Peptides against a protein of PDB entry 2AZE. Designs and how they scored, part 204

Target 1, 148 residues: chain A of PDB entry 2AZE
Amino acid sequence: AQECQNLEVERQRRLERIKQKQSQLQELILQQIAFKNLVQRNRHAEQQASRPPPPNSVIHLPFIIVNTSKKTVIDCSISNDKFEYLFNFDNTFEIHDDIEVLKRMGMACGLESGSCSAEDLKMARSLVPKALEPYVTEMAQGTVGGVF
Target 2, 101 residues: chain B of PDB entry 2AZE
Amino acid sequence: GRLEGLTQDLRQLQESEQQLDHLMNICTTQLRLLSEDTDSQRLAYVTCQDLRSIADPAEQMVMVIKAPPETQLQAVDSSENFQISLKSKQGPIDVFLCPEE

## One batch from the design tools (peptide; made by RFdiffusion4, then SolubleMPNN)

Design b1_p28_4_s1 (from b1_p28_4, 14 letters changed)
Fold by OpenDDE base, seed 2:
Structure b1_p28_4_s1 (fold): chain B 148 residues (1-148), chain C 101 residues (1-101), chain A 28 residues (1-28)
Amino acid sequence: as target 1 above (148 residues)
Amino acid sequence: as target 2 above (101 residues)
Amino acid sequence: EIKSQKTFTLTNKYGFANIPGGPIVLSK
């Protein structure tokens, strides 16, 4: 009986670990898809324009975003060497990472929310190695979580 | 019996985790390849138009921050204090504003 | 803590302030 209890505890431990790794894998897949899709988009756009965008018109990854109301007063202190920044706001602000931006741009093909159209899913699958395609399909269907 | 069943379950979970690890390795490899590809990195950018997916500059002030690795970020967003502190150890921090159309 | 610093105040006069040495307004 005690042995069974010990194994049950171990079983639960492993299940939780697997769950965590599944979450990590999903995020990695989303990142891969988003990055590749972004690159593909921009490559096509530059080909159509026959030139790259002006240097100061784009922001390369990685980055973070800070947004607040335009009415918000922001005091910014910058060290001489630009190693330190201090922003003081008189109202609330939001911070977003670049991955979130890509997701909201649709670069992850809606896979992050399980809202993939047939075309979205096709695109998503095309942007990952073959071994990952089944997992992408599961993500799109919201069926991730099973043991494989 | 129950003991045998649990033992078998644990073996199956081990195999599942191994497969999961394998898939993760594939993913990390792909991401590494992307990071090492100069052309891909050159093309890994967003525009101000893209940033509107987060917040419209017509209504929100949008700043983009590029900081070196290991930069410390401290944010306080409370009724008493609204502050962001950045401290880099490896180089200068760049901040950009997204203009309106 | 910042010991030697320049302090800027960003305003919404025209959406964004252009402050030398501070945040840079991106090109359209």
Scores: peptide ipSAE 0.027, ipTM 0.859, DockQ to the pose 0.033
Fold by OpenDDE base, seed 1:
Structure b1_p28_4_s1 (fold): chain B 148 residues (1-148), chain C 101 residues (1-101), chain A 28 residues (1-28)
Amino acid sequence: as target 1 above (148 residues)
Amino acid sequence: as target 2 above (101 residues)
Amino acid sequence: EIKSQKTFTLTNKYGFANIPGGPIVLSK
């Protein structure tokens, strides 16, 4: 019947929305873990050094990075007020946001790639509220979405 | 029947989505608290050594961009054109380079 | 071939002084 067909369409719509939200939640969890882990690392490092790093030696979040071969020729045009930049490269380049940098640094404890050791998982769980711990465990096991 | 079964499934999916929304709310709340904590923001930084984990400045040029909110970034990476365009409406854009050594 | 356009929103202040010149070389 037409009514059943409409409900089946709605069912699929809801399933897709849930899938999207699951992806968003996983990303948010990874961001939280990475950020807290970074802060803890730096706090510990500064305590051991008994001083903060020189101001021009670090970059605070948020940021993005662009990398390319040292052989790449880059032409850069900058507006007078520095509101506009134009970079022309003669070869390929890569762009990474700060979250990706943190992940590659291991700040997300390998949770993002299934490379989470027992110690990594313990750390990851310790960096989230109790309510999120089961979800972190599911992420590490690759079993997220099993209830749907 | 079929109609009753579908209706039940939709109700269950709604409950599942609500639980998911709850978890997302918890997570976003935590992130907001972190953004409001001055000490956390002071310690939220990376070093050049960290950036080398992405690309070694011995082989790669590493550029760091800090831009105001709502800055637009357009990137084209093709055989015919390799370009990055940045347009800010809220202030100047700052660009930094990691040293080679 | 890659084409992308992103809009970035920053919630933190700049950690470095704004300089009218070109890119700033970071310290080791």
Scores: peptide ipSAE 0.095, ipTM 0.865, DockQ to the pose 0.130; fails the geometry check
Fold by OpenDDE base, seed 4:
Structure b1_p28_4_s1 (fold): chain B 148 residues (1-148), chain C 101 residues (1-101), chain A 28 residues (1-28)
Amino acid sequence: as target 1 above (148 residues)
Amino acid sequence: as target 2 above (101 residues)
Amino acid sequence: EIKSQKTFTLTNKYGFANIPGGPIVLSK
């Protein structure tokens, strides 16, 4: 009885650890897909335009986004060496990761929400190594969580 | 029996975890390869139009912050304080604004 | 703590205009 109890505790521990790793893997997969998809998009766009975009027209990763109402008053203090910034707002603001931007752009093919069309899923699969394809499929189906 | 069942479950879970670890290694390797590919990094950019997926510059001011690794970010967003503090240890921080159309 | 600093105030008045030494306005 005690042995069974110990094993049950261990089982639960392992299940939780696996769940955590699943979450981490999913995020890694999404990042990979998003990055590759972004690169692919931009490569194609530059080829069509026969030129790269002007230097100050784009932002390269990595970055973060801060947005607020354009009516918000922002006081920005910058050190001389630009090593330190202080922003004071008179109203609420939002901060977004670059990955979040990519996701909202659709670069993760809707995989992040399990909202993939057939074409989205095809794209997502094409952007990962073969070993990861089954997991991408599971993510799209919302079936991740199975213990293989 | 119960004991045998649990033992088998644990064995299966171990295999599952090993598979996950393997997949994670593959994925991290791919990400490293992307990081090391100069051409990919050159092409890893977004436009202001892309940023509209986050906020419309017609209504929102959109700032983009590029900071070196290990930059500290402190944010306070409450009814009493609205503040962002950035402190870099490795280089200057750059801030960009999306233009108003 | 910022000892020497340059302060910029961004308001709707500036309309995301470029502030010398401050944030850089992107072009399209």
Scores: peptide ipSAE 0.046, ipTM 0.860, DockQ to the pose 0.032
Fold by OpenDDE base, seed 5:
Structure b1_p28_4_s1 (fold): chain B 148 residues (1-148), chain C 101 residues (1-101), chain A 28 residues (1-28)
Amino acid sequence: as target 1 above (148 residues)
Amino acid sequence: as target 2 above (101 residues)
Amino acid sequence: EIKSQKTFTLTNKYGFANIPGGPIVLSK
């Protein structure tokens, strides 16, 4: 009886760990797809334009975004060496990481929300190593979570 | 019996976890390769137009923060306090603004 | 503690403040 109980505890522990790793893997896959898709997009765009984008017109990864109402008053304090910043707002603000930006841009092909068309799925699969393709398919179908 | 069933489950879960570990290693390797590829990093950028996917600069003020690794970010967003603090020890922090479109 | 800090308001009637050493406005 005690042995069975111990195994049940271990089973639950492993299930939880697997769940965590599944989430981590999905995020890593989305990041990979988003990054590669972004690079591909920009490469093509630059080739078509026969030039890189103008200086100070683009932001390279990594970055974070802070947005707030245009009516929000922001007081900013910056150290002389620019090592420290302090922003004080008189109203609410939002913070987003670069991956979220890429996802909202569609760089992850809608895979993150289960809104992946056949064309999107084809693109997503093309941007990962072969070993990851089955998992991408499962993500698109919303069937991730089963036992391998 | 129950014991046999549990034992079998644990073995199957172990195999599943090993597969996940393998896939994660593949994925992290790919991300590392991207980070080490100069051409890829040169092309890993967004424009202000892209940032509209987050917030419209016509309605929102959009700031972009670039900071060195390990930069500390502290944010307070409550009814009484609205603050962001950034502290870097590895280099300067750059802040950019997207103009109205 | 911020030493030798410069403080400014980011927003004004023109949208963004143009203060030396402050945020850089990206070009369109």
Scores: peptide ipSAE 0.037, ipTM 0.857, DockQ to the pose 0.032

Design b1_p28_4_s3 (from b1_p28_4, 15 letters changed)
Fold by OpenDDE base, seed 3:
Structure b1_p28_4_s3 (fold): chain B 148 residues (1-148), chain C 101 residues (1-101), chain A 28 residues (1-28)
Amino acid sequence: as target 1 above (148 residues)
Amino acid sequence: as target 2 above (101 residues)
Amino acid sequence: TILSQKVFTLTNEYLASNIPGGPLILSK
């Protein structure tokens, strides 16, 4: 009886780990898709324009975004060596990491929200190694959660 | 019996976890390769237009923060305090304002 | 000493001098 109880506890722990890893894998896949899609987009755009974008118009990864109303008063304090920043706002703000920005740009093909068209799914699959394609399909179908 | 059933379940879960680990390794490897590829990194950028599509600069002020790894970001967003603190130990932090035009 | 300074605008000079970034540790 005690042995069975111990195994039940272990079973539950393993199930939880699997659930966590599934979530992590999904995020990694989305990151890969978004990144590769971004690179492809920019490569194509530069080829079409026959030049890179203006230097003062682009931001290279990695980065984070902070946005707030233009009416928000911001006091920014910076250390002399720029190692420390302090921003004080008089109203609410939002923070977005670069991956979230890419997702909102559609670089993850809508896979993150289940809004993946047939064309989007085809693109998503093309941007991952073959071994990951089945998982991408599961993500698009919303069938992730089962045990392999 | 119950013991045998549980033992089999655990073996199956172990195999499932190993499969996940394998897929994760493939994915992380791809990401690392991309991060190490000079051409990919050169093309790994967003434009001001991209940022405008996320937050309209006519209505929103948009700042971009580029910081060294392990930089600490502390954010407080409450009725009493609206604050972001950045602390780096590996180099300077760069904060850019996304132009409206 | 922490001093109030203007936030940078996007310029070629600033981008060229920027140190490659990495993951941030987010805390609230």
Scores: peptide ipSAE 0.019, ipTM 0.853, DockQ to the pose 0.056
Fold by OpenDDE base, seed 2:
Structure b1_p28_4_s3 (fold): chain B 148 residues (1-148), chain C 101 residues (1-101), chain A 28 residues (1-28)
Amino acid sequence: as target 1 above (148 residues)
Amino acid sequence: as target 2 above (101 residues)
Amino acid sequence: TILSQKVFTLTNEYLASNIPGGPLILSK
């Protein structure tokens, strides 16, 4: 009985660890797809324009975005060396990381929400190594973790 | 029996986790390769037009913050306090505003 | 992110900082 109890505990421990790793892998795959897709888009755009964009017209990763109503008053305090910032708002704000921006741009092909068309899925598969393609397919179908 | 069943389950879970670890290693390797590729890093950017997909500058003020790795961010968003505090360890923080349309 | 390196550590705890400058009012 005690041995079985110990194995049950270990089983649950492993299941939870696998669940965590699945989440991490999915995020890594989405990042890979989003980045490669972004780079591909920009490469094509620069080729079409026959020049890179003006330096101050683009924002290189990494970054975060903060947005709030245009009516919101923001008081910003900055240290002399710019190592410290303090923003005080008189209303609510939103924060977004760069990967979230890429996802909302569609760079992850809708894979993050399971909203992949056939073309989106084809693109997503083309941006990962062969070994990851089956997992991408499972993500699109919402069947990841079915064996667990 | 129960013991035999549990033992078999654990073996199967171990194999599944090993496969998962393998896939994670492949993915991590790909990401490292991207981070080391100079041309890819040069092309890893978004435009202000892209940022409009997050928030329309006609309705929202949009700030872009670039900071060194391991910068500490504290955010409070409550009915009584709305604040963001940033403290970097490695260098200066840069803040940019997305222009109007 | 792993690609961008971890830029921010998010915390819900108040950071006590002494910022000599400011405030600057940002608006559009």
Scores: peptide ipSAE 0.052, ipTM 0.866, DockQ to the pose 0.062
Fold by OpenDDE base, seed 4:
Structure b1_p28_4_s3 (fold): chain B 148 residues (1-148), chain C 101 residues (1-101), chain A 28 residues (1-28)
Amino acid sequence: as target 1 above (148 residues)
Amino acid sequence: as target 2 above (101 residues)
Amino acid sequence: TILSQKVFTLTNEYLASNIPGGPLILSK
């Protein structure tokens, strides 16, 4: 009985660890897809335009986005060396990291929510190594979480 | 029996975890390769149009912050306080605004 | 992210250092 109990505890521990790793892997996959898709999009766009975008017209990763109402009053304090910033708002704001921006742009093909079309799934699969394709498929189906 | 079943489960879980580790290694390697690829990094950018899809500059002020790695970010968003503080360790922080067309 | 490197570390700690006041300087 005690031996079984010990093994059950161990089983639960492993299950939780696997769950955590699954989450981590999913995020890594989404990042890979999003980045590759972004690069591909931009490469194509530049080829079509026959030129790179003008300087200061684009923002290279990494970055974060802060948005708030245009009516929001923002007070910014900056250190002399620009190492420290303090932003005070008189109303709510939103912060988005770059990967979130990419996801909202559709760069992750909707895979992040398991709401990708067949075309999206095809794109997603094409942007990962062969070994990751089955997992991408599972993500699209929302079936990730089982023991395999 | 129960013991045998649990033992088998643990073996299966071990195999599953090993597979996950392998996949994670593959994925991490791919990301590293991307980070090391100069052309990919050159092309890793978003446009103002992209940002507009996130928040319409007609209604929202969209501020972009670029900071060195390991920059500390603290944010407070409550009815009593709305604040973002940044502290860089490795260089200056840059702030950009996406202009309205 | 790995690709972008870990740029920001979220923290609940308040910065205790005095930061001079200044305008929001933005680039377009």
Scores: peptide ipSAE 0.059, ipTM 0.872, DockQ to the pose 0.060
Fold by OpenDDE base, seed 5:
Structure b1_p28_4_s3 (fold): chain B 148 residues (1-148), chain C 101 residues (1-101), chain A 28 residues (1-28)
Amino acid sequence: as target 1 above (148 residues)
Amino acid sequence: as target 2 above (101 residues)
Amino acid sequence: TILSQKVFTLTNEYLASNIPGGPLILSK
């Protein structure tokens, strides 16, 4: 009786841990796909142009994005050494990390939202090691962790 | 019985977790390789066009912030206060804007 | 560190800065 109760608690603990790891793995996969897809895109573009982009025309990862209405007034204070910034807004703002930006750009092939076309899925699979392909497929189908 | 069923479930869950751990190791390794590859890092960039695609450029202003690792970010977004504080210990922070089109 | 006085203000109309260190504008 008590033993069964203990095992049930442990079972639930393990299920929750697995769920957390699944979430982490999915995010890592999405990051990998997004990064590789971005690199591939830019490599191809540079090859076609036969030159890299101008140095001040691009932002390299990592970065964060802050966006707000154009009507928002932003006051910025900076330390002398630029180690410290303070932004004051008169209205709401949004912050996005670079991975979120890449996802919105479609670099994760819509895998993050389950909106993958057949071509998107093919691209996604091509950007991960073979061992991860089945999991990518499960992500696209929304069947991750179906055995649980 | 109940005990046998639970015991078997736990064993199966252990195997599943081990598989996840393995896959995660593969992923982290791949990400490490990307971070260590000079050419990949050179090509890991976004353009102004990309930045404009994530928000309506007619209505939204977009700032890009590049900060060293472990930079502290504090954000308050409420009706009473709208503020972002950045504190770096490893180097300067840069802020970029896309040109007006 | 000690923050300097207000460096710049971003508005819908213009970018106003009073000291060096304002935002960098990306090229096209």
Scores: peptide ipSAE 0.031, ipTM 0.862, DockQ to the pose 0.032

Design b1_p28_4_s4 (from b1_p28_4, 13 letters changed)
Fold by OpenDDE base, seed 3:
Structure b1_p28_4_s4 (fold): chain B 148 residues (1-148), chain C 101 residues (1-101), chain A 28 residues (1-28)
Amino acid sequence: as target 1 above (148 residues)
Amino acid sequence: as target 2 above (101 residues)
Amino acid sequence: EIKSSKTFTLKNEFGFANLPGGPIVLSK
């Protein structure tokens, strides 16, 4: 009886760990797809323009963004060496990382929300190693979660 | 019996986790290779237009933060105000606004 | 009085900035 109880606890522990790793893998896949898609887009754009964009017109990864209403009053204190910043806002603000920005740009092909068209899914599959393609398909179908 | 069934389940879960770990290793390897590829990193950028496409600049202000690794970011909601604190130990932090059209 | 507080350390893993807890929204 005690042995069975111990194994049940271990079983649940492993199931939870697998669930966590599944979430991590999904995010890693989205990062890979988004990054490669972004690079391809920019490469194509630069080729078409026959030049790279002006240096001051682009934001290289990594970055974080803060967005708030234009009506929001922001007070900023900066150390002399720019090692420390302090921002005070009088209203709501949001902070987003670069990965989320890429997702919202469609760089992850809608895979993050299960909103993949046939073409989106085709693109997503083309941007990962062959071994990851089945998992991409599962993500698009919303069938991730089972133990394989 | 029950013990045998549980033992078998644990073995199956171990195999599943190993497969998952393998896929994760493949994925992280690809990401590391991309991070080490100079040409890819050169092309790893967004434009102000990209940011405008996801946040209406007519109504929203977008501030960009470029900070060194290990920079601490703290967001605080107090009775006094809303606050963002940035503290870097590895170099200066760059903050700029994306201009409206 | 602190109503909400979130602290992150930017690690720059794989060339990305990552907020482990996802987007941060502070509103009145």
Scores: peptide ipSAE 0.474, ipTM 0.924, DockQ to the pose 0.890
Fold by OpenDDE base, seed 4:
Structure b1_p28_4_s4 (fold): chain B 148 residues (1-148), chain C 101 residues (1-101), chain A 28 residues (1-28)
Amino acid sequence: as target 1 above (148 residues)
Amino acid sequence: as target 2 above (101 residues)
Amino acid sequence: EIKSSKTFTLKNEFGFANLPGGPIVLSK
């Protein structure tokens, strides 16, 4: 009885660990897809254009964004060395990282929510190594979570 | 029996975890390679138009923060106001606004 | 006076700025 109990505890421990690793892997896959897709988009765009975009017209990774109402009053305090910033807002704001921005741009092909079309799935699969394709498929189907 | 079943489950879980570890290694390797590819990094950018697509500058302003690694970000909701604190250890932080146009 | 606060450390792993826990939304 005690032996079985010990094994059950271990089983639960492993299940939880696997769940954590699954979420980590999914995020890594999304990062890879989003990044490669972004690069491909920009490469194609630059090829179609006569020149690369002006340096100050683009925002390179990594970055984060803060969005708030245009009417929000923002006070900013900056240290002399610009190592420290303090922003005060009189209204609500949102902070998003670059990965989320890419996802909202569709760079992850909707895979992040399992809402990808057949074409999106095809694109997603093409942007990962062969070994990751089955997992991408599972993500698209929302079937990730089962222990295989 | 119960013991045999649990033992079998644990073996299967071990195999599953090993597969996950393998896949994660593949994925991280790819990401590292991408991070080391100068051409890819050069092309790893978004435009103001991209940002407008997710936050309309006509209604909302978009502030971009470029901070070195290990920068601490603190968001605080107080009864009087909202705050963002940034503290960098490795270098200066760059903040700019996305033009509305 | 502080109702809520979140603190993160940006690591820029693999070239991304990642906010652990996802987006931050401060609302009234």
Scores: peptide ipSAE 0.475, ipTM 0.924, DockQ to the pose 0.906
Fold by OpenDDE base, seed 5:
Structure b1_p28_4_s4 (fold): chain B 148 residues (1-148), chain C 101 residues (1-101), chain A 28 residues (1-28)
Amino acid sequence: as target 1 above (148 residues)
Amino acid sequence: as target 2 above (101 residues)
Amino acid sequence: EIKSSKTFTLKNEFGFANLPGGPIVLSK
């Protein structure tokens, strides 16, 4: 019947919306964990050093990185006010955002790939509100996506 | 029947989505709090050593871009070259190289 | 001639610079 068909369409619509929100939530959780873990690391390091690092030795968020071979020829044009940059590369390059960098640093505890040790998972859980802990566990197990 | 089953499924999906929305609100709230915390922002940094651990500067050059919000980044692949264009409307863009250790 | 082009806006949401499409890799 037409009614059943309409409900099937709606069901699919809702499923897709939920899937989208799940992906967004996972990314938000990873951002939170990575950020808090980074802050915790740096706080501890500064306490041990009894001073903050030199200002020119650190890069504060937010940032983007571009990496390429040292052999790559790069031409750069910059506007006088530094509002506009133009880079030309003669070879392959990569662009990564700060979140990706943090993940590769292990700041997300391997949760992004479901590659968490027991210790990593414990750390990850400790860096989120209690309400999010079950979801973190599901992410670590790779069981996210079910209806809850 | 089919109709009853679909109706029940939709109700369950609605409840699931509501729970999901709740979790998302919690998460975004935490992130906003972190972004507004001065001490956290002060400690939100990486070092050149961190970047070297990801991309070895002995083999690769690492360029850092710090740009204001709403900056446009365009990456273009042409037959002649590869191009990155940065356009900011809110302030100057800072670009620097991560020095070799 | 342009073979491909990707444009992104850096929102700096929650203090992060986000590339919506993830990492960008351009290769010959």
Scores: peptide ipSAE 0.475, ipTM 0.924, DockQ to the pose 0.919
Fold by OpenDDE base, seed 1:
Structure b1_p28_4_s4 (fold): chain B 148 residues (1-148), chain C 101 residues (1-101), chain A 28 residues (1-28)
Amino acid sequence: as target 1 above (148 residues)
Amino acid sequence: as target 2 above (101 residues)
Amino acid sequence: EIKSSKTFTLKNEFGFANLPGGPIVLSK
């Protein structure tokens, strides 16, 4: 009985670990798709414009953004060496990483929310190695991990 | 028996995890290749227009933070104010506003 | 009184800045 109980605990532990790895894999896939899609978009845009954008007009990865009302009062303290920043806001704010920004831009083809059109799914599949295509399909259908 | 059944289940879970590990290795390999490709990195950017499209510049201000790896970010909600603290150990932090057009 | 506090370490994994906990929204 004790041995069976120990194995049941181990089973649960492994299931949780698998769940974590599934989440990690999904995020990695989204990162890959979003990145490749972004690069593809920008390459096409630069070709059409026949020039790269002005240096000060673009923000290269990696980055974080903070957004708040334009009416928000922000106080900022900066160390002399700029190694430390302290911002005080008198109202609410949001912090988003670059991946979140790319997702909201549609660079992940709606795969992150399972809101893929047929065209979106086709694009998403085209941006990953063949071995990952079935997983992309499962993500689009929201059926990842259904067997567990 | 029950013991044999559990043992078999654990073996099946191990195989499933190994399959996941394989897929993750494929994915991380692709990401590493992209990170090492100079042209891809040059093209890995968003514009202020992109940021405006997701943050409504008519109502929102967007601040961009570019910080070295291992920078600590602390967000605090207190009864007195909202606060963001940034602490870098590897170099200076760059913060700028996305201009409104 | 601190209502909430979140601390993250910014990483540059594969060229991305990843927030482990996802977006941070501080609301009243």
Scores: peptide ipSAE 0.474, ipTM 0.924, DockQ to the pose 0.884

